# Peptides against a protein of PDB entry 6FRK: the designs that were tried, part 41

Target 1, 411 residues: chain A of PDB entry 6FRK
Amino acid sequence: NEEVLNAMLKEVCTALLEADVNIKLVKQLRENVKSAIDLEEMASGLNKRKMIQHAVFKELVKLVDPGVKAWTPTKGKQNVIMFVGLQGSGKTTTCSKLAYYYQRKGWKTCLICADTFRAGAFDQLKQNATKARIPFYGSYTEMDPVIIASEGVEKFKNENFEIIIVDTSGRHKQEDSLFEEMLQVANAIQPDNIVYVMDASIGQACEAQAKAFKDKVDVASVIVTKLDGHAKGGGALSAVAATKSPIIFIGTGEHIDDFEPFKTQPFISKLLGMGDIEGLIDKVNELKLDDNEALIEKLKHGQFTLRDMYEQFQNIMKMGPFSQILGMIPGFGTDFMSKGNEQESMARLKKLMTIMDSMNDQELDSTDGAKVFSKQPGRIQRVARGSGVSTRDVQELLTQYTKFAQMVKKM

## One batch from the design tools (peptide; made by RFdiffusion4, then SolubleMPNN)

Design b1_p11_2_s2 (from b1_p11_2, 10 letters changed)
Fold by OpenDDE base, seed 5:
Structure b1_p11_2_s2 (fold): chain B 411 residues (1-411), chain A 11 residues (1-11)
Amino acid sequence: as target 1 above (411 residues)
Amino acid sequence: LLEFLKFLNEL
């Protein structure tokens, strides 16, 4: 029994290390799981695999809980939120995402650019803010970030803004000058919350970076970015351990809407490759894909048209990055789609939709669309010409449709 | 939806 436990724990520890979980945390988790498992209960014929999975899941949930309640903004107060993080962490983009999140929730939100070090930082923030219709402040002439941050915070407090987000300079190295500047800004504006933005793709460096920020400024919240990429999110556990601060949000793509409140259970489920069925259901419900009832009824009757396939492609494109959606399905690991494959997969979906845009209603609404095209080969040539593709591309689409329609008939 | 997403992954 102990040999079986040790073998299963070795597999889990390997998977966690491959997920960029810090080696110290993986060792501690292994010891905690061993102490939590009664070997006598394992002998009694209980499902050993389920028991170990549950113990691992429970210990990972404890590792993402710092035991500190997350800061939340107070309605009707002027809440100042300062962002800190390295250059390239996604900090500036995350400021805009957080501002947009609160704006959509009915908060009076604004952005301040106190990044004087990076040429074009203010232009980038201004572009993002203007696109989202978020009020912004910054300077092209003032070089002191303390002056810009102080003036911007005062301006927006006087205008009764409820959420005042301050973006700061980021650098590639842990430079003492960067930390001194951040401390001067923090002392001048007296933020209600300091948010550390961390790139999940930096792997084992997450602990040392998160600690360096916490040792210099009072980090109270963490935001993890680039969870749409190869980063399995194991670095997030290192950030929580080092900062003793909760993860409040995650960035899940490049779009302004690719931003969500952190949920512990879905995150740990995804980290273990168990998927996030709950988050997938929540996304389906948020999209008001209520028209899926009519599709589900058709599917129960073994009916599936090219139009039904087109509508499902539209729904999937509305759900966000295809890699992110697949990563919510149990058995589809986050590594299954390289970043190159996401753009290629979306381009492939768009190509298939463009082929279907050249089909007529008789072709789209047929319960046997492939048979309509097989009876009249001139239809394939018309669709190919209309969509600017080969007759082979249209035949491949029809072959794929037929494969899926045959699965639906077996449901 | 899951079978459709699996199908898309085979695309």
Scores: peptide ipSAE 0.027, ipTM 0.681, DockQ to the pose 0.068; fails the geometry check
Fold by OpenDDE base, seed 4:
Structure b1_p11_2_s2 (fold): chain B 411 residues (1-411), chain A 11 residues (1-11)
Amino acid sequence: as target 1 above (411 residues)
Amino acid sequence: LLEFLKFLNEL
């Protein structure tokens, strides 16, 4: 039993290290899991593999919990949120995402650009804010971030803004001058929350980076960025451990809506390669896909049309980044999309939809769409001409449809 | 939808 436990723990530890989890945290987890199982084996004749998985999951949940309650903005108050983080962490983009999130929730939200170090920082913020219809403040002439932050906070306080987000300078290196500037800004504006933005793709450097920020600035919240299929997210545990601060949100792509509240259970499930079925269900429910029940009922009866396939492509395109959606399915690790970038996959879906846009209702609504086209080959040529594709591309779509329709008949 | 996404990943 102990050898089997040690072998399974070695595999889990290897997978966690490959997921960019810090070596110290992996060692601590291994010890905690051993101690937990040694106590539980004395109490229950349960399947050892399920017990080990549950113990690992439970200890990972504890590593993501800093034991402190996340700060939340107070409705009807002026909440000042200061952002800190390195250049390339996605800090400026994340400020806009957080502002947009609160705006969509009915908060009076604004953005302040106190990044005077990077040329065009204010133009970038202004572009993002204008696109999202978020009020913004900054200067093209003022070089002191303390002045800009103070004036911007005062302005938006006087205008009764509820969420006031301050973006600060990001540098490529941890420089004492950056931390002094951050402290001066923090002292001047007295933020209700300081958010550290961390790039998940920096791997094992997450601990040292997060610690350096926490040792200089009173970080109270963490946002992890670049969790779009490439980063396994293990660095997030290092950030929590180093900052002793909760992850409040995650960035899951390049779009302003690729931003969600942090959920511990889905995150750990994804980190372990178990998928995120709950997050997928939540995304499906957020789309208000009223026709999903009718489709599920058709699928249960073995009915599947080209229109039903088109509607599913539309639904998938509305769910966000295709890499992220696939990464929510159990067994579809980040490596499974090895045949194309997300842009190529989306272009392929759009091409298939464009082919179907050239089909008629008789072709789309037929329970045997492939047979309709096989009986009258002139339909393939019409659709190919209408969509600007080859007859081969239409035949390939019909072949794919036929494979899926056969799968539905076996369900 | 999950089975459809699985199917899309086999394409």
Scores: peptide ipSAE 0.026, ipTM 0.670, DockQ to the pose 0.160
Fold by OpenDDE base, seed 2:
Structure b1_p11_2_s2 (fold): chain B 411 residues (1-411), chain A 11 residues (1-11)
Amino acid sequence: as target 1 above (411 residues)
Amino acid sequence: LLEFLKFLNEL
């Protein structure tokens, strides 16, 4: 029994190390799992694999829980949120994402650019803020980040803003001068929350980075970025362990809406390759697909049209990056879609939709769409010309449709 | 939707 436990723990430890979990945390988890598993209960005929998986899951959940309640903004108050983190961590982009998140929730939100070190930082923030219709402050002439932050916070306090987000300089390395500048800004503006932004893609460097920030600045919240990439999220465990601060949000892409509240259970499920069915259900429900009942009813009757396929392509495009949606399904590893494949997959979906935009209602609403085209080959040539594609591309779409429609008839 | 997503991943 101990050999089987040690073999399974070795496999889990290897997978966690490959997920960028810090070696010290993996070692601690291994000891905690060993202490939580009663070897005598393993003799009782319980599925040893399920028991070990549950123990691992439970200990990972504890590693993501700092035991501290996340700071939340107070409605009708002026909440100052200071962002800190290295340059290239996604800090500036994350400021805009958080501002947009609160604005969409009906908060009076603004952005301050106190990054005087990076040329074009204010222009980048201004471009992002303007696209999202978020009020912003910054200077092209003032070089002191303390002055800019103080003036911007005072301005937006006087204008009764509820969420005042301050972006700071990040530098390229952990430098004492950066931490002193951050402390001067923090002392001047007296933020209600300090958010540390961490790039998950830095792997084993996450612990040392998060520790260096926590040792110098009173980090109260963590945001983890670049979880859409090759980063399996193990660095998030290191950030929580080092900062003793909760992860409040995650960045899941390059778009301003590629930003979600952190959920412990779905995150650990993804980290273990168990998928995130709950988050997939939540995304499906957020789409307000009232038409899902009508589709489910058609599918129960083995009916599937080209229009039904088009509507599903629209729904998938609304759910965000296709790689992330697949990564929410159990058994679809994050490695199935290289970054090159996502843009190509979205372009492929958009091409298929453009072909269907050239179809008529009789073709789209037919329960045997492929047979409509096979009986009258002139329809394929019309659709091909209308959509600017080859007759082969239209035939490939009809072949794909036919395969799915046959699957639906077997459900 | 899950079966449709699986189907799309096989395409």
Scores: peptide ipSAE 0.030, ipTM 0.699, DockQ to the pose 0.156
Fold by OpenDDE base, seed 3:
Structure b1_p11_2_s2 (fold): chain B 411 residues (1-411), chain A 11 residues (1-11)
Amino acid sequence: as target 1 above (411 residues)
Amino acid sequence: LLEFLKFLNEL
């Protein structure tokens, strides 16, 4: 029994190391899991695999909890949020995402560009802020980030802004000059929260990076970016361990809406490849896909049309990146979250929708759509010409529709 | 919806 436990723990430890979890954390987790598993309960015929998975899940949840309550902004107060992190971490994009998140929640939000080091930093922030209709401050002429940050914070305090986000300079490396500039800005503006932005894709470097920031500045919150990439997010555990600060949000893509509050349980479930059914339900509910009642009734009657399929493709496209949605389903491995497959999958869905846009109401609303086309092959040729695709592409769509409609009849 | 998403992944 102990040999079997040790073998299974070796596989889990290997998978966690491949997920960019730090070697020290993996060793500690292995010891904690061994101490939490009763070998006598494992002998009683319980599913040893499920017991180990539950113990691993419970210990990973503890590793993501720093035991510190996350800072939250106070309504009707002036809350100054300073962003820190390396260049390429997604810091500037994340400032805009956080500003947009609070603006959509009815907060009076603004952005300050105190990045004087990067050419075009202010233009990039201005572009993002203007697209989101967020007020912004910065300078094209002032080179001191302390002056810009101080003037911008004072201006927006006087205008009674509730959320004042300050984007700072990032460097390509951990340099003493970066940390000195960050300390000078922090001392001048006296932020209510300092947010460290970390790129999850840097793998094993996450611990060393997060530690270097925490050793120099009073990091109180972490945001992890690029969780839409090949990074399984194991670096997030390293960030929490090193900073002793909670993850408050995650960045899940390049869009301004690819930003969500951090949830421990869904994140660990996703890290272990168990999916995130709760996050999928929450995302479906947030989109007010309320027209699902009429569809659910049709599905209960074994009715499914090409229009019903088109509406479901529209709903899926509204949910955001297809790779993320699939990654929320149990049994879809992280290999489906590759950026290459996402654009291809969305292009494929859009191609299928374009084929259906060339169909008429009789074809779309038929409960036997494939039979309508099989009885009159001239319809396939019309749709193919109208959508700019081959007759084979239309036949493939109809074959896919038929497979799904047969599945609905078995429900 | 989950079964539909599974179906889409087989596409």
Scores: peptide ipSAE 0.027, ipTM 0.679, DockQ to the pose 0.105

Design b1_p11_2_s3 (from b1_p11_2, 10 letters changed)
Fold by OpenDDE base, seed 3:
Structure b1_p11_2_s3 (fold): chain B 411 residues (1-411), chain A 11 residues (1-11)
Amino acid sequence: as target 1 above (411 residues)
Amino acid sequence: LLELLEFINKE
């Protein structure tokens, strides 16, 4: 029994190392799991795999819990949030995502660009802020980030902003000059929260990077970015361990909406390849998909039209990145969609919708849409011409529709 | 919905 346990733990440890979990954390987890597993309960014929998986899950949940309550902004107060992190960590993009998140929740939010090191930093922030209709401050002429940050914070405090986000300079590497600049900015603006932004794709470097920031500045929160890529998120455990600070949000893509509050259980489930059914349910509920009682009734009666399929495609487009949605399904790892495949899948979905936009109500509302087209092939040619696609593309859509309509009839 | 998503992504 101990040999079997050791073999299974070796496989789990290998998978965690391949998920960018730090070797020290993996060793500690192995010891904690061994101590938590009762060998007598394993002898009683319980599913040894499920028991080990549960023990591993429980210990990973502890690793993402720093034992410190996350800072939260106070409504009606002026909350200054300073961002720190390396260049390329997604820091500037994450500032805009966080600002947009709070703005959508009815917070009076603004952005300050205190990055004087990177050419075009202010233009990039201005572009993102303008697109999201977020007020912003920065300078094209002032080179001291302390002056810009101080003036911007004072301005927005005087204008009664509730969320004041300060983006700082990022360097390409850990440099003493970067940390000194961050300390000077932090001392000048007295932030209520310092957010460290970490790229999950840097793998085993996550611990050393996160530690270097925590050793120099009072990091109180972590945001992990690029969890849409090949990064399995094991670096997030390293960030929590090194900073002793909670992960507050995750970045899950390049879009301004590809940003969500960190949830421990879904994150660990995803890290272990179990999917995120809870997060999928939450996303479906946010879309008010349940309000389509008429669709649910049709599906219960085995009815599915091209219009019903079109409405589902609209719903899918509102769910966000396909890679993220698929990564919530158990057995669909993040590896199932390369970043290239997401844009292609979205382009394909838009193409399918454009084909359906060229259909008439009789074609869209028919309970046997494929038969309507098969009886009158001239309809396929009309739709193909109207949508700018081949007759083959229309036939492929109708073949797809027929498969779905057959599945709905079996429900 | 999940089956629709799977279908869009398998090709």
Scores: peptide ipSAE 0.030, ipTM 0.697, DockQ to the pose 0.071
Fold by OpenDDE base, seed 5:
Parts: structure tokens; C-alpha cells; sequence
Structure b1_p11_2_s3 (fold): chain B 411 residues (1-411), chain A 11 residues (1-11)
């Protein structure tokens, strides 16, 4: 029994190390899991694998929980949020994502570029802010980030902004001068929250980097970026361990919408390759798919129409980024969607829906839509012309519909 | 739903 436990723990430890979990944390987790597992219960014929997985999951949840409540902005107040992090961490992009997130929630949000070190930092922020229709402040001439931050914060406080996000200089290296500048900015603007932005792809360096920031500035929140790539998120554990601060958001892609509130349980489930079935169920339930009793009943009868497919496409569009949805499914790694593929997939979905928008009710509501089109090929030409696509594109859609309709008939 | 997602994501 101990040999089996040790073998399984070795596999888990290897997987966690391959997920960029810090070696010290993996060792501690192994010890904690060993201490939490009753070997006598393992002897009683319980599913040893399930018990170990549960123990590992529980200990990983504890590692992600700093025991500190996340700061939340107060409605109707001016909340100053200062961003800190290395250059290339995704800090500037994350400022825009956070600003957009709050703006979409009805917060009066603005951005300040206090990055005077990087040429074009203000132009980049301005471009992102303008695309998102977020008010911004910065300077092309002022070189003191303290002046820019102070003036920007004062301006937006006077204009009754609720969320004031300050982006700071990120240097390529941890330099004392960077930390001194961050302290000067923090002292001048008195932020309500300091957010450390960390790139998950730096792997084992996450601990040392996060510690260096926490030792110099009062980091109160962490945002982990680039969780859409090969970074399995183990660095997030290192950030929490070093900063003693909660992860508040994660960046899951390059789009401004590739940003979500951090959820501990789903994150650990994904880290273990278990997917996020719970989050998938929650997203499906939020869509009220179950409220379409009529669809469920049709599916039970092996009926599936082009309209039913269209409604499912609408539901998929409401679920958000496909990368996030697929990354909730066990066995679909975060890498299943290349970064470029999200926009292409959305464009493809919109194209398919546009084809279907050119169909009539007889075509959409037929229990065998493909047969309706096959009997009257002129329908394909009409739909193709109406949607501005080739007859081939319509035929491809109908071919896929037929595959789905056949699958539903076998259910 | 998963099959639809896979279809959309297949090049």
C-alpha cells in the first residue's frame, strides 16, 4: 500500500513539476498529502486513486488560498489600482483587460500610463483604451512617472471615476531603481490596491520574481497572464506563496475578453488535467439550456433541425471564448486552441450563422434539412447568394448538420 | 454541444 501510494505521489509530483509548480511547494504538498491520507482507509478497498486525487486537490486548493480576502472596489468611491510587474508580463494588456472588465460591469473606469521607460508605452495603452472606449491619461513629454500618476489620479478623481488603473514601468530586469520608482509612485497616489502581474510562462522563476516584488511593494493582489499557452499555471501557486496575496484574475488569451475572475476550484481542476466540469456545467446552466425543454425533448426523439443547430450556435456564442470552454472539458488542454484560432473560430461560427440566416423556416424547421436541400438544389444557390458565400460553403454546413442529425438519431 | 464546438474549432 505504501509502495502504491509512493508511486502515485511520484506521478502527481512529476505532473506538478511539469506544470511549473515550484519544487519546494511540490515537496511540501507530497508531505501534506502523505500526512492527510489514512493508510488504513486505503487498505479497506477504497479507490486509492480517487483518495489520492482528492487529497492532492485539497492541498493544492490550500496552496492557492493565501488566507487573505481579495480586495474589491467600492461602488461610488474612487478606487486607485496600481499595476506592477516586469516588462513582458502582460501588465499593460492586463490593465486594459481589467479596465474593460469593470467598464462592462457599469463602473466608470479609466487608465493611466505611468510607464515612461518604455518607448511607445503610452501609444500602446492609448490604442487599447481607444478600442475599448476607456478614458486614458498619459504624457509624451513628462518623464517622471510620479508626476504622470499623480496628475492622472487627481484628474480622474475630480471627474468622479470609480476605477482608476495606473500602469507603471516594467523593466526587463529586476533593478533597484525600478522598485524605488514603484515605491515613489505608490506613495504619491496612495493606491487602494497594488496588483502584481505575473507571466505564467516563466515557470520556476515565478517564486523569485513574485518575492522580489512583494519584498519591495505591498502587493495585495495577483493577476496571472498567459494561461492560454504552454503554461499549465503552476507558477500561480508560487505567486500566491511568495506574495501571500490572492489571485484575482487570470489572462487566458490575447483578446481583451480573454480575462476572467480567478476561481480556485476550476483552476486546480485544470492544473490536474481534470478539466473544469463544474464551470462548464455552470456556464451551461447560465445559458438556461435546460429551459429549452422542447429542445431536450426533440433530442430524446432523435430530432435535430437546422434551427436547433442555429440555437446551439447562439448558445456557444454566449458561453464566451471557445478556448475557455474547451479548456473546461477534460482532455482538452489549454493548448488545443492556438491563440489565432479563437478569432477564426468565432468568424467561422458567425459565417455559419449568416448562412443559416439566409434559410427559410421550411429549411430551418425540417427534421431532415439536408434532404430538403438535396431535393431542390436551387435552395443551396439561393442561400449561398443571400449569405454572400459559395454553394460549397452551404454544402459543407449541410454535410456537418447531417452528421449531427445522425448522431442525435443514435442517441 | 461538444461536437458542435469541435466542428467550429476544426480547420
Amino acid sequence: as target 1 above (411 residues)
Amino acid sequence: LLELLEFINKE
Scores: peptide ipSAE 0.034, ipTM 0.716, DockQ to the pose 0.067; fails the geometry check
Fold by OpenDDE base, seed 2:
Structure b1_p11_2_s3 (fold): chain B 411 residues (1-411), chain A 11 residues (1-11)
Amino acid sequence: as target 1 above (411 residues)
Amino acid sequence: LLELLEFINKE
């Protein structure tokens, strides 16, 4: 029994190391799992694999819990949130994502660019803020980040903003000058929360980086970025362990909407390759598919039109990155789609929608759309010319539609 | 929906 336990723990430890979990945390997890598993209970014929998986899951949940309640902004108050992190961590993008998140929740939100070190930092923030319709402050002439941060915070406090986000300078490495600048800014603006932004793709360097920031700055919250890529999220465990601060949000892509509140259970489930059924259900519910009673009723009657397929393509586009959606399904590994495949898949989806945009209502609303086109081949040529595609592309779409319509009839 | 996603992702 001990040999079986050790073999299974070795497999789990290997998988966690491949998921960028820090070697110290993997060792601690191994000892905690060994201590939590009663070897006598394993003799009683319980599924040893399920027990070990449950013990591993439980100990990973504990590693993500810092035992500290996350700071939350107070409605009707002025909440100053300072961002800290290395250059390339996604800090500036994450400031915009967080601002947009709170704005969409009905908070009076603004952005301050106190990054004077990076050329074009203010232009980038201004561009992102303008696209999202978020008020912003910064300077093209002031080089002291303390002055910019102080003036911006004072301005937005006087204008009764509720969420005041301050983006600071980054560096490519941990430098004493960066930490001194961050401390000067923090002392000047007296932030209610300091958010450390960490790139999950740096792998084993996550622990050392997170520790370096926590040892110099009073980090109270963590945001982990680039979880849509090759980063399996193991660095998040390192960030929590080093900062003793909760992960509050995760960045899941490059778009302003690729940002979600951190949930422990779904995250650990994904890290273990168990999928995220809960997050998939939440995303499906956010699509208000229940408001499409007409579609559910059609599906119950085995009816499926080209318009119904088009509406499903619109829903898929609203769910976010395909890699993220597939990674929520048990048995679809995060590696199932290379980043290259996502852009190609989105281009393919847009092409299919453009073909359908060239169809008429009779073609779109027919319960046998493929038969409408098969009876009058001139329709295929019209749609192909209208959408700028080959007749083969239209035929391929119709072939796939027919497969889906046949599946719906069997439901 | 999952089958649609799978179809879009097929080369």
Scores: peptide ipSAE 0.030, ipTM 0.699, DockQ to the pose 0.068
Fold by OpenDDE base, seed 1:
Structure b1_p11_2_s3 (fold): chain B 411 residues (1-411), chain A 11 residues (1-11)
Amino acid sequence: as target 1 above (411 residues)
Amino acid sequence: LLELLEFINKE
């Protein structure tokens, strides 16, 4: 029994190390799991694998919980949120994502660019803010980030903004001058929350980076970025351990909507390759598929058209990165989609939609679209020519449509 | 929807 436990723990430890979990945390987890497993309960014929998996899951949940309640903004108050992090961490993009998140929740939200170090920082923030219709402040002439931050915070306080997000300068590395600037800004604006933004893709460097920030600045919250299916998320555990601060949000892509509140259970499930069925259901529900009464009624009658398939392809395009969606399905490991495969899958989906754009209403709205094409092969040639694809590509689409239409008839 | 995703990814 101990040999089996040790073998399974070795496999889990290897997988966690491959997921960029810090070696010290993996060792601690191994010891904690060994101590939490009652060997007597394992003797009772319970599925040893499930018991070990549950123990590992429980200990990972503890590692991502700093034991500190996350800061939350107070409605009807002025909440100043200062962002800190290295250049390239996704800090500026994350400021816009957080601002947009709160704006969508009905908060009066604004952005301040106090990054005077990076050329074009204000233009980038202004571009992102303008696209999201978020009010912004910054300067093209003022070089002191303390002045910009102070003036911006004062302006937006006077205008009764509820969420005031301050983006600060980054550096490529940890420098004393960066931390001095951050402290001066923090002292001047007195933020209600300091958010450390960390790039998950830096792997084993997450601990040292997070520690360096925490040792210099009173980090109260963490946001982890670049969790786009390739980042295995193990760096997030290192950030929590080093900062002793909760992860409040995660960035899951490049789009402004690729941002979600941190959920411990789904995150650990995904880290273990168990998928995130809950997050997948949430994403499907966000599409408001239930609002398409016409589609639901067709599906209840076992009807499925090429147009219905086209509408589902549009919905899939709205769900975000394919790598992220597939990584939510149990058994599709995060590594199943290389970055190349995601672009290829999106290009393929667009190609399928382009084929369907060359179909006529009779073809699209037929309950047996494949039979319409099979009865008149000249339609396949017309669609192929119209979409610039081979007749084979059209036949492949129709073959898949037939499979889906048969599935819907069995529902 | 999942079957559609699987289709897009298998080819």
Scores: peptide ipSAE 0.030, ipTM 0.713, DockQ to the pose 0.064; fails the geometry check

